# Designs tried in a protein design run: peptides against a protein of PDB entry 4LZF. Part 140

Target 1, 155 residues: chain A of PDB entry 4LZF
Amino acid sequence: GGRLVVFPNGTRKELSADGQTVKVMFFNGDVKHTMPDQRVIYYYAEAQTTHITYPDGMEVLQFPNNQTEKHFPDGRKEITFPDQTVKTLHPDGREESVLTDGTIIQLNPDGSKVIQFNTGQREIHTADFKRREYPDGTVKTVYSDGRQETQYPTG

## One batch from the design tools (peptide; made by RFdiffusion4, then SolubleMPNN)

Design b2_p26_8_s4 (from b2_p26_8, 9 letters changed)
Fold by OpenDDE base, seed 4:
Structure b2_p26_8_s4 (fold): chain B 155 residues (1-155), chain A 26 residues (1-26)
Amino acid sequence: as target 1 above (155 residues)
Amino acid sequence: SAAAAAALAEAEAAEAAAVEAHRAAL
């Protein structure tokens, strides 16, 4: 049968009959679950935050504001914001945000920014220019010197 | 042991504070 250990400080430890599941309920209301799959689930009662650690080194944070973070073993982070925007932080310093409308915002390590709109328009920001690419093949460039250029689609 | 449970609880409280600080920094 399962075992319940109650410590003098009020911490409780529940062990499954197979010993594969361990639940520790701390006196502060925090809870630690060790699962048969070797994931560890921490619940922080004051912060109302859940932290899941996986045996592969993945971590998942769940915040009370409905934000979730995934920390991948490769060093990538994926943040799902309360608005359901998904931001990926890559180990190379690239950042990608996917908005709920399908707009993709990329921040590159060189400081360039690319916005791919759901309309098929693309906006490129560099140190030297801002460029808007249109689905018709029109390209508008505003250079840092204030010069503007429009390239028309080759018919 | 009770000492181990206390040490774990203190560690979890410290981890909770770190998680909250992380959340506030995002």
Scores: peptide ipSAE 0.026, ipTM 0.627, DockQ to the pose 0.032
Fold by OpenDDE base, seed 5:
Structure b2_p26_8_s4 (fold): chain B 155 residues (1-155), chain A 26 residues (1-26)
Amino acid sequence: as target 1 above (155 residues)
Amino acid sequence: SAAAAAALAEAEAAEAAAVEAHRAAL
């Protein structure tokens, strides 16, 4: 059978019969749950936040506003915002946001920005130009000096 | 021990505050 330990401060510790599951219920309402797979689930009662740590160094944060963060062992972060936008932060400094409409926004370490619209249009921003690529192969470039170029698709 | 449980709860409360501060920075 499992074991329950009740401490004088109101903290409780539950041990499974196999000893593989440990649940600590703190006096403040926080909960620490160690699972058989060695993941640890923290619940912070005041913040209403869940923090899951995995043996491989993966971490998952779940906030009361429906934001979810994944912290990967490689240093990558994936943030799912309350609006369901997903932002990925890469260790190289690249950022990618996927909007709910399927638009992808990429920020590159060189300061360039790429927007892939759900319509198949792409917009590229650099220090030197803004470029719009259309699904038909038309490319419009506006240079920083005010020049404009239109490349038509080869027929 | 109760003292160990109290020390754990204090550490977890500090961790919770750090998590909340992280959330507020995003």
Scores: peptide ipSAE 0.025, ipTM 0.629, DockQ to the pose 0.033
Fold by OpenDDE base, seed 1:
Structure b2_p26_8_s4 (fold): chain B 155 residues (1-155), chain A 26 residues (1-26)
Amino acid sequence: as target 1 above (155 residues)
Amino acid sequence: SAAAAAALAEAEAAEAAAVEAHRAAL
């Protein structure tokens, strides 16, 4: 049979019969589970947030608004927003957002931005210009000085 | 011990506040 320990402050600790599962129920409603696979599951009652830590250093946060964050051991973070947009933050400072329509938005460490549209169009933002590339090979550039250039595909 | 349980509960409450602050900053 399992074992229940009740502390004077109202915190409760439940141990499974095999001792492989430990549940701590704090007086504030928070809960900590230690699982047989060495996952630790924190539930924060006020925030209604679940935080899972894995023995490999992976972390998963689950928020009440249906946002999920994954913190990888390599320092990468992956955020799934409630709208199912997935944002990846890379250790090099690059950010990538994948929208549900297949549009990809990249923010580079140099401050440049690239948008790959689901239509095959690409937009590039730099300090010096905004450039739109079209699937037909047409390229429109608007420079920071207000100049505009259009390059047509050589037929 | 009860002292260890209290210290753990305090740590978890502090962690909860940090998680909420992180969520609000995104």
Scores: peptide ipSAE 0.026, ipTM 0.628, DockQ to the pose 0.032
Fold by OpenDDE base, seed 2:
Structure b2_p26_8_s4 (fold): chain B 155 residues (1-155), chain A 26 residues (1-26)
Amino acid sequence: as target 1 above (155 residues)
Amino acid sequence: SAAAAAALAEAEAAEAAAVEAHRAAL
């Protein structure tokens, strides 16, 4: 049979009959589950946040606003916002956001930005220029000095 | 032991504070 231990501070520890599942209910309302697969699920009662740790070093945070964060062992982070936008933070400092309309926004470590629109248009931002590429092959560049260039597709 | 339960609660309170700080930074 399972075991229940009640501590003097009000913390409770439940053990499954096989001993593979452990549930700790802290006096502050926090709850820790250790699962047979070695996942640890911690619930922070004040923050209403769930933190899952995996044996491989993966971590998952679930916030009360429906935001979810995945922290990969390689240092990459994937954030799913409440609006279902997915932001990936890479260890090299590159950031990528995928919007629900299929628009992709890339921030590079050099400060450049690339927007891939769902229309097939692309916009590139650098220190020196903003460039818009169109699906027809037209390219418009606005330089930081105010110069403008348009390249037309050779039809 | 009560000491083990207290040490767990302290470690987890620190973890909760780290989660709040992380949420505020996003």
Scores: peptide ipSAE 0.024, ipTM 0.618, DockQ to the pose 0.032

## One batch from the design tools (peptide; made by RFdiffusion4, then SolubleMPNN)

Design b2_p27_3_s1 (from b2_p27_3, 16 letters changed)
Fold by OpenDDE base, seed 3:
Structure b2_p27_3_s1 (fold): chain B 155 residues (1-155), chain A 27 residues (1-27)
Amino acid sequence: as target 1 above (155 residues)
Amino acid sequence: SDEEIEQLKERERKNLEELAKQEAALA
């Protein structure tokens, strides 16, 4: 059968009969599960937060406010906010946010910003200008020096 | 926040260290 060890400090360790599952119930209410597939599930009782570690090095954090963070082995992070916005942080420093309305916001390592609106309009921010591109091909640019330029589609 | 995550990791570390002490005392 299984084995239960109760330590003097109140921590309990339970091993399954097959030895594939280990459950540790710490004196402070935290719980650690080691699963047959080598996943480790740690529950922080006070923070009501779950931390899952996978054998490939992926980590998942689940917070009580419904925020989820995925930490990938390649260094990429994916954060799902309570409002269901998804933010991806890439190892190269690029950040992308996908809003629930389909708008995509990209922050590039060079400091430039690109917004792809759900309307099909696109806005580009650089050190030198802010540019709005319209679906009809019209482009409006406001330069850092205050100059404004409108480029009309070629008909 | 990153600070919150580090605090959680430290809490886990302390729990594991205490468990190791308890196990060593019984060995």
Scores: peptide ipSAE 0.521, ipTM 0.917, DockQ to the pose 0.924
Fold by OpenDDE base, seed 1:
Structure b2_p27_3_s1 (fold): chain B 155 residues (1-155), chain A 27 residues (1-27)
Amino acid sequence: as target 1 above (155 residues)
Amino acid sequence: SDEEIEQLKERERKNLEELAKQEAALA
């Protein structure tokens, strides 16, 4: 059979009969579950937040406002916001946001920005210019010196 | 925020340390 240990401070520890599942109920309301697959599920009672740790080093945080954060072993982070926008933070400093309308916003380590609109238009921001690419092949560039250039598609 | 996450991790650490003390006292 399983085992239940009740400590003097009120913390409780439950062990399954096979020893593969461990449940600790801390005196402050926090709960730690160790699963047979070696996942650890920790619940922070005051913050109402769940923290899952996987054997490969993956971590998942679930917040009460419906935000979810995934921390990958390679250092990448993926944040799903309450509005269902997904932001990925890459170890190289690149950031990508995918909006619910399909718009993709990329922030590059060099400070440049690329917006892929759901309309098929693309906008590129650099220190030297702002460029808009249209689905028909037209490209409009506004340079930092105020010059404007339009490149028309070749027929 | 990263700061909030670190506060949570610190809370967990403290709980685990206290559990270890409780287990050691009963051993």
Scores: peptide ipSAE 0.524, ipTM 0.917, DockQ to the pose 0.931
Fold by OpenDDE base, seed 2:
Structure b2_p27_3_s1 (fold): chain B 155 residues (1-155), chain A 27 residues (1-27)
Amino acid sequence: as target 1 above (155 residues)
Amino acid sequence: SDEEIEQLKERERKNLEELAKQEAALA
């Protein structure tokens, strides 16, 4: 069978019979599981948060508000918010949010912003202008100097 | 927040350190 060690401070350590699973129940209610696949699952009792660490360096955080964060070994982060919006933070500083309605919001390292609406319209924000592109090919631009330009589709 | 995550990691670290002390005391 397995082995259970109870420490004087109230922490408990449970070892499986094969030694491949280790469960530590800390005196403060936290729990650490080391699994046969080498993933480590840590539960923070007070915060009600779960932290999973994978052998490849991936980390997953699950918060009590239903937010989930994936931290990839390459430095990318993927956050699923309680509203099910998924935000990806890229190592180059680019951020992408995918809304539940299919709208995509991109923040670029240069400070520009692109919104791809679920309607097929696209909005581009730069330091110099705000531009709306329509599915029919119409493009409306408002420049920072107050100038407005409309480009009509050919045809 | 990132700060909250760091606080959690610190809590984990402290728990692991305490566990190591408990194990050493029984050895």
Scores: peptide ipSAE 0.523, ipTM 0.917, DockQ to the pose 0.929
Fold by OpenDDE base, seed 5:
Structure b2_p27_3_s1 (fold): chain B 155 residues (1-155), chain A 27 residues (1-27)
Amino acid sequence: as target 1 above (155 residues)
Amino acid sequence: SDEEIEQLKERERKNLEELAKQEAALA
């Protein structure tokens, strides 16, 4: 059979009969579940936040505002915001955001930025210029010195 | 924020430490 231990401070520990599930209900309302698949689910009562740790080192945080953060073993982070925007933070410093409209924003470690618009237009930001690429092949560049260049499609 | 996450992890750590003390006291 299962086992329930109640500690003097009010913390409770429940063990399943098979020993595969452990549930600790802490005196402060926090709850820790150790599951048969070895994932650990911790609930922070005050913050209303769930923290899941996986055997491979993956961590998942679920916040009460519907934000979810995945922390990968390689150091990558993936944040799903309440508006369903997904932001990926790479260990090399690169950041990528995918907006709900399909727009992709990339921030590179060198400080450059690339926006792939849902319209098919692409904008590149560097220290030296801003460049807009259009679906028709037109490219407009505004350089940091104020010079502007337009490249027209061939055809 | 990362600071908020660290605070949560610290809260968990404290709970686990207290649990360990409770278990040790009953052993």
Scores: peptide ipSAE 0.524, ipTM 0.917, DockQ to the pose 0.929

Design b2_p27_3_s2 (from b2_p27_3, 12 letters changed)
Fold by OpenDDE base, seed 3:
Structure b2_p27_3_s2 (fold): chain B 155 residues (1-155), chain A 27 residues (1-27)
Amino acid sequence: as target 1 above (155 residues)
Amino acid sequence: SDEEIEKLKKREAENEAELAREEAALA
């Protein structure tokens, strides 16, 4: 059978019969589960936040406002906001946001911005120009000096 | 925020340290 230890400070420790599952209920209401697969699930009672740590170094945070953060071992972060927008922060400084309508917004380390619209249009912003690419192959560029250029698809 | 996450990690570390003291006192 399992084992329950109750400490003088009020903390409780439950061990499974095989010792592979450990549940600690701390005196302040926090709970720590150590699972057979070596995942650690920690619940912060006051903050109502869950923190999962995986053996490979991945971490998942679940906040009471329904925000979820994934911290990958490579330094990448993925944030799912309450509105279900997903933002990815890459170690190289690139940021990508996926909106619920399928629009993708990319911010590059050089300050350039790329928007992939759900219509198949793409917009590229650089220091020198704004460019709109259309599904038919038409490309419209507005340069910082006010010049405009249209490139037509090769027919 | 990153600051809030660090506060949570500190709270966890304090709880684990207290448990270690309680376990040592009963051994």
Scores: peptide ipSAE 0.500, ipTM 0.915, DockQ to the pose 0.938
Fold by OpenDDE base, seed 5:
Structure b2_p27_3_s2 (fold): chain B 155 residues (1-155), chain A 27 residues (1-27)
Amino acid sequence: as target 1 above (155 residues)
Amino acid sequence: SDEEIEKLKKREAENEAELAREEAALA
């Protein structure tokens, strides 16, 4: 059978019969599960938040508002917002958001922005211009000086 | 927020430290 230890402070530690699963119920209501696959599942009782740590260094946070954050070993973060938008923060400072409609928004470390619309249009924002690329190959650019340029498809 | 996550991690660390003290006291 399993083993249950109850400590004087009220913390309880339960070990499975095979020793592969450990459940700690802390005095403050937090719960820690160590699983056979070496995942550690920690539940913060007051915050109603789940924190999963993986053997490879991956961390997953699940918040009560249905937000999920994945912290990758390489320093990348992936946030799934309650609206199901997925935002990826890269170690180089690049941010990418994938909207539920399929639109992708990229923020680059240099301050430039690229939007890939679900319509197939692409918009590029820099300090010097805004550029719209159309599926037919037409490109419209509005420069910071107010100049406008249209480039027509070749063919 | 990142600050909130750090508070949670601190809480976890405190709970683990307290458990370690309790285990040591009963050993």
Scores: peptide ipSAE 0.504, ipTM 0.916, DockQ to the pose 0.934
Fold by OpenDDE base, seed 2:
Structure b2_p27_3_s2 (fold): chain B 155 residues (1-155), chain A 27 residues (1-27)
Amino acid sequence: as target 1 above (155 residues)
Amino acid sequence: SDEEIEKLKKREAENEAELAREEAALA
């Protein structure tokens, strides 16, 4: 059978019969599970938040508002917002957001921005211009100096 | 926020440290 230890401070520790699962119920309501696969699942009672640590170094945070954050071993972070937008933060400083409508927003380390609209239009923002690319091949550019250029599709 | 996450991690560390003290006292 398993083993239960109750400490003087009110913390409880349960060990499975095989010794591979440990459950700690802290005096403040927090709960820690150590699993056979070496995952550690911590529940913060007051914040109603779950923190999972994986043996490869991945971490997952689940918040009560339905936000989830994944911290990958390579330093990448993936945030799923309550509205189901997914934002990826790359170690190189690039950020990518995928909206629920299929729009993709990319922020590049150089400060440029690219928006891929769900309509097939693309918008590129740089220090020098904003450019809109249309599915028909039309390209409209507004330069920082106020000049505007339209390139019409060929063919 | 990152600050909130750090507070949570601190709380976890404090709970684990307290457990370690309790276990040491009973050993």
Scores: peptide ipSAE 0.501, ipTM 0.915, DockQ to the pose 0.941
Fold by OpenDDE base, seed 1:
Structure b2_p27_3_s2 (fold): chain B 155 residues (1-155), chain A 27 residues (1-27)
Amino acid sequence: as target 1 above (155 residues)
Amino acid sequence: SDEEIEKLKKREAENEAELAREEAALA
């Protein structure tokens, strides 16, 4: 049989018979589960948020608005927004967003931005220019000084 | 937000600290 301890403050601790599962029900409604696989599942009652910690250092947060955040041991973060957009934050400062329509937006550490449209067009933003690349090989560049350049595909 | 997550982690830490105090008082 398991063991149940009830503390004076109202917190309850339930231990499995083998000691591999621990459930703590805190006085404020929060719940902590320690699993045999060493996952820790914490539920924040007021925020209605679940926090899972894995033994390798992975963390997963599940919010009541259907947002999910994964925090990887290498410092990378992956955020799935309620609209199902997925944003990845890399340790080097690079950010990538994948939209539901397949558009990919990349923010680079140097401040440049690259948009890969679902149409196959690509747009590059730098401090000096905005460039649009078309599937046919045409490239249009608008420079910060207002100059425009078009490069036509070589057939 | 990162601030919201930090508040949650602080709440968890406070609950764990309180449990540790309760366990120490009963032993």
Scores: peptide ipSAE 0.504, ipTM 0.916, DockQ to the pose 0.929

Design b2_p27_3_s3 (from b2_p27_3, 17 letters changed)
Fold by OpenDDE base, seed 3:
Parts: C-alpha cells; sequence; structure tokens
Structure b2_p27_3_s3 (fold): chain B 155 residues (1-155), chain A 27 residues (1-27)
C-alpha cells in the first residue's frame, strides 16, 4: 500500500505503493507532484499557477488567465497568450510573433522588422527604407529620404 | 512578469526547505 506522512505544520506527503510517485500537499495549499519520469508538477495555490519542470531544464508555466510560458534550456522563451498569439524570444534578442491569422512579425536586435503576411506579401522595415514584396515578384521600396522605387518582375 | 515568476520560485524553495528540515527531525 501507499504511505502517508503528516508533519506537525500540517504538510502531508503521500508516496505511491511502487514509490514512483510522490505528492506533497504543503500547509499553504501548494501541491507538488514528482512523477516517474522525473517531471515535477508544482501548483501555486495563491497564484493559481501550474509550474512543470523537466529533467532537461525545460520549464512550463500555466497561468490562470490561460497564458502559457515555456522556458527552454537554451534560453529561448515561448509565450502563448490568451488570444492564442505565440511569441518567441530568442537568446540573440530576436522576437517572433505568430498571429492567429498566420501573420508572422519578426523584430531583430538591430531594430529592423519583418512582417510575413498570410497573403504571401512581405514587408521589411529598416532605418533606411520600408519595402513591400509581392507574390508576383513586384518590390516597392520607400526610402527614408522620400524616394520611391518599384522593381517589376522579369516576366 | 519575470519578477512574479521569481517570487513564485522563492515560495517553492521555502516550502521545500521547510519540508526537508521536518524530514530530518523525524529521522
Amino acid sequence: as target 1 above (155 residues)
Amino acid sequence: SEEEIKKLKERKEKNEKELEEQEKALA
């Protein structure tokens, strides 16, 4: 059978019969599950937040507003917002947002921005220009000095 | 926020430490 230990402060520790699962119910309402695969599932009672830690260093946070954050061992972070937008923060400082319509917004460390529209159009923003690329191969550039250039596809 | 996550982790560490101290007192 399983084992239950009750501590003087009211914390309870439950061991499975096979010893592979440990459940700790802390006096403050927090709950910790240690799983056979060595995942640790921690529930913060006051914040109503679930925190999963993996043996490889991966962390997953699930907030009560339905936001989820994944913290990868390489320093990358992936945030799924309540509206299902996914934002990825890369260790190099690059940020990518994937909208629900399939639009991808990339922010680069140099301040440049790239928007990949779901229509196949691409927009590039730099300090020197804004450029729109069309699926037919047409490219329109507006430079910071107000000059405009249109490049037509070689058909 | 990163600050809120830090506070949560500190709360977890405190709970785990208190449990470890109680387990040592029973052994």
Scores: peptide ipSAE 0.531, ipTM 0.921, DockQ to the pose 0.904
Fold by OpenDDE base, seed 4:
Structure b2_p27_3_s3 (fold): chain B 155 residues (1-155), chain A 27 residues (1-27)
Amino acid sequence: as target 1 above (155 residues)
Amino acid sequence: SEEEIKKLKERKEKNEKELEEQEKALA
């Protein structure tokens, strides 16, 4: 049979009969499950948030608003928003957002921005210009000084 | 937010520490 320990503060620790699963029910309503695969599932009762930690150092947070955050051992973070937009935060400071329509927005550490539209158009924002690239090879650039340039595809 | 996550982790650590202290006191 399993073992139940009840502590003076009301925290309860339950051990499975096989000893492979540990369930701690804290006095504040939080719950910790240690699984046979060594993953730890922690539930924050007040925040209604689930926090899974893996032996490799990966962490997964599931919020009550349906947002999910994955924290990778390499320092990368992946946030799935309630609207199903996926934002990746890279250790180098680069951010990438993938919208539900397939649009990809990249924010670079230098402050430049690249938008890959679902139409195949790409827009590049820098301190010096805004550039629109079209699938046909046409490129339109608006420079910060107000100059405009159109580059036509070489036929 | 990162601050909210930090507060959650601090809460977890506090609960885990308190449990460890109680386990040590009963041993």
Scores: peptide ipSAE 0.535, ipTM 0.922, DockQ to the pose 0.878
Fold by OpenDDE base, seed 1:
Structure b2_p27_3_s3 (fold): chain B 155 residues (1-155), chain A 27 residues (1-27)
Amino acid sequence: as target 1 above (155 residues)
Amino acid sequence: SEEEIKKLKERKEKNEKELEEQEKALA
């Protein structure tokens, strides 16, 4: 049979009969499940947040507002917002947001920004210019000095 | 937010530490 231990502070620890599952019910309402696969499912009662930790170091946080955060062992983070926008934070400092309409926004460590619109247009922002690339091959550049250049597609 | 996550992890660590101390006291 399983074993139940009740501590003086009211925390309870339940061991499965096979010893493969451990459930801790803390006095403050938090719950910790250690699974046979060694993943740990922790529930923060006050915040209503689930925190899963994996043996490889991956962490998954699930918030009550339907936001999910994945923390990868390599330092990458993936945030799924309630609106289903997905933001990826890379260890090199690059950030990428994928919007629900298919627009992709990339922030680079050098401060440049690239927007890939769902229309096929692309916009590049640097310290020196803003550039719009059109699907037909037209490129419009506005430089920081106010100069404008249009490059037409080679027909 | 990152700060909120930090506070949650600190709460977890506190609970786990207190449990460990209680388990040691029973052994």
Scores: peptide ipSAE 0.534, ipTM 0.922, DockQ to the pose 0.882
Fold by OpenDDE base, seed 2:
Structure b2_p27_3_s3 (fold): chain B 155 residues (1-155), chain A 27 residues (1-27)
Amino acid sequence: as target 1 above (155 residues)
Amino acid sequence: SEEEIKKLKERKEKNEKELEEQEKALA
């Protein structure tokens, strides 16, 4: 059978009969489950947040507002916002947001920005220019000095 | 926020430490 230990402070530790699952119910309402696969599911009672830690160092946080954060062992973070936008933070400082409409917004460590629209248009922002690339191969560039250039597709 | 996550992790660590201390005291 399982084993239940009750500590003086009211914390409870329950061991499954097979010994593969451990449930700790802390005195403050937090709950920790250690699973057979060695993942740990921690529930923060006050914050109503679930925190899963995996043996490989992966962490998953689930917030009460339906935001989910994945913290990868390589330092990458993936945030799924309540609106289902997914933002990836890369260890090199690059950020990528995927919107629900399929638009991808990339922020590069150099401060440049690339927007890939769901229409197939791409917009590139640098310190020197903003460039719009069209699916037909037309490229429009607006330089920081106010010059505009249009490059037409080689047809 | 990252600060909120940090506070949560600190809370967890505190709970786990207190449990460990209690387990040691009962052993």
Scores: peptide ipSAE 0.534, ipTM 0.922, DockQ to the pose 0.891

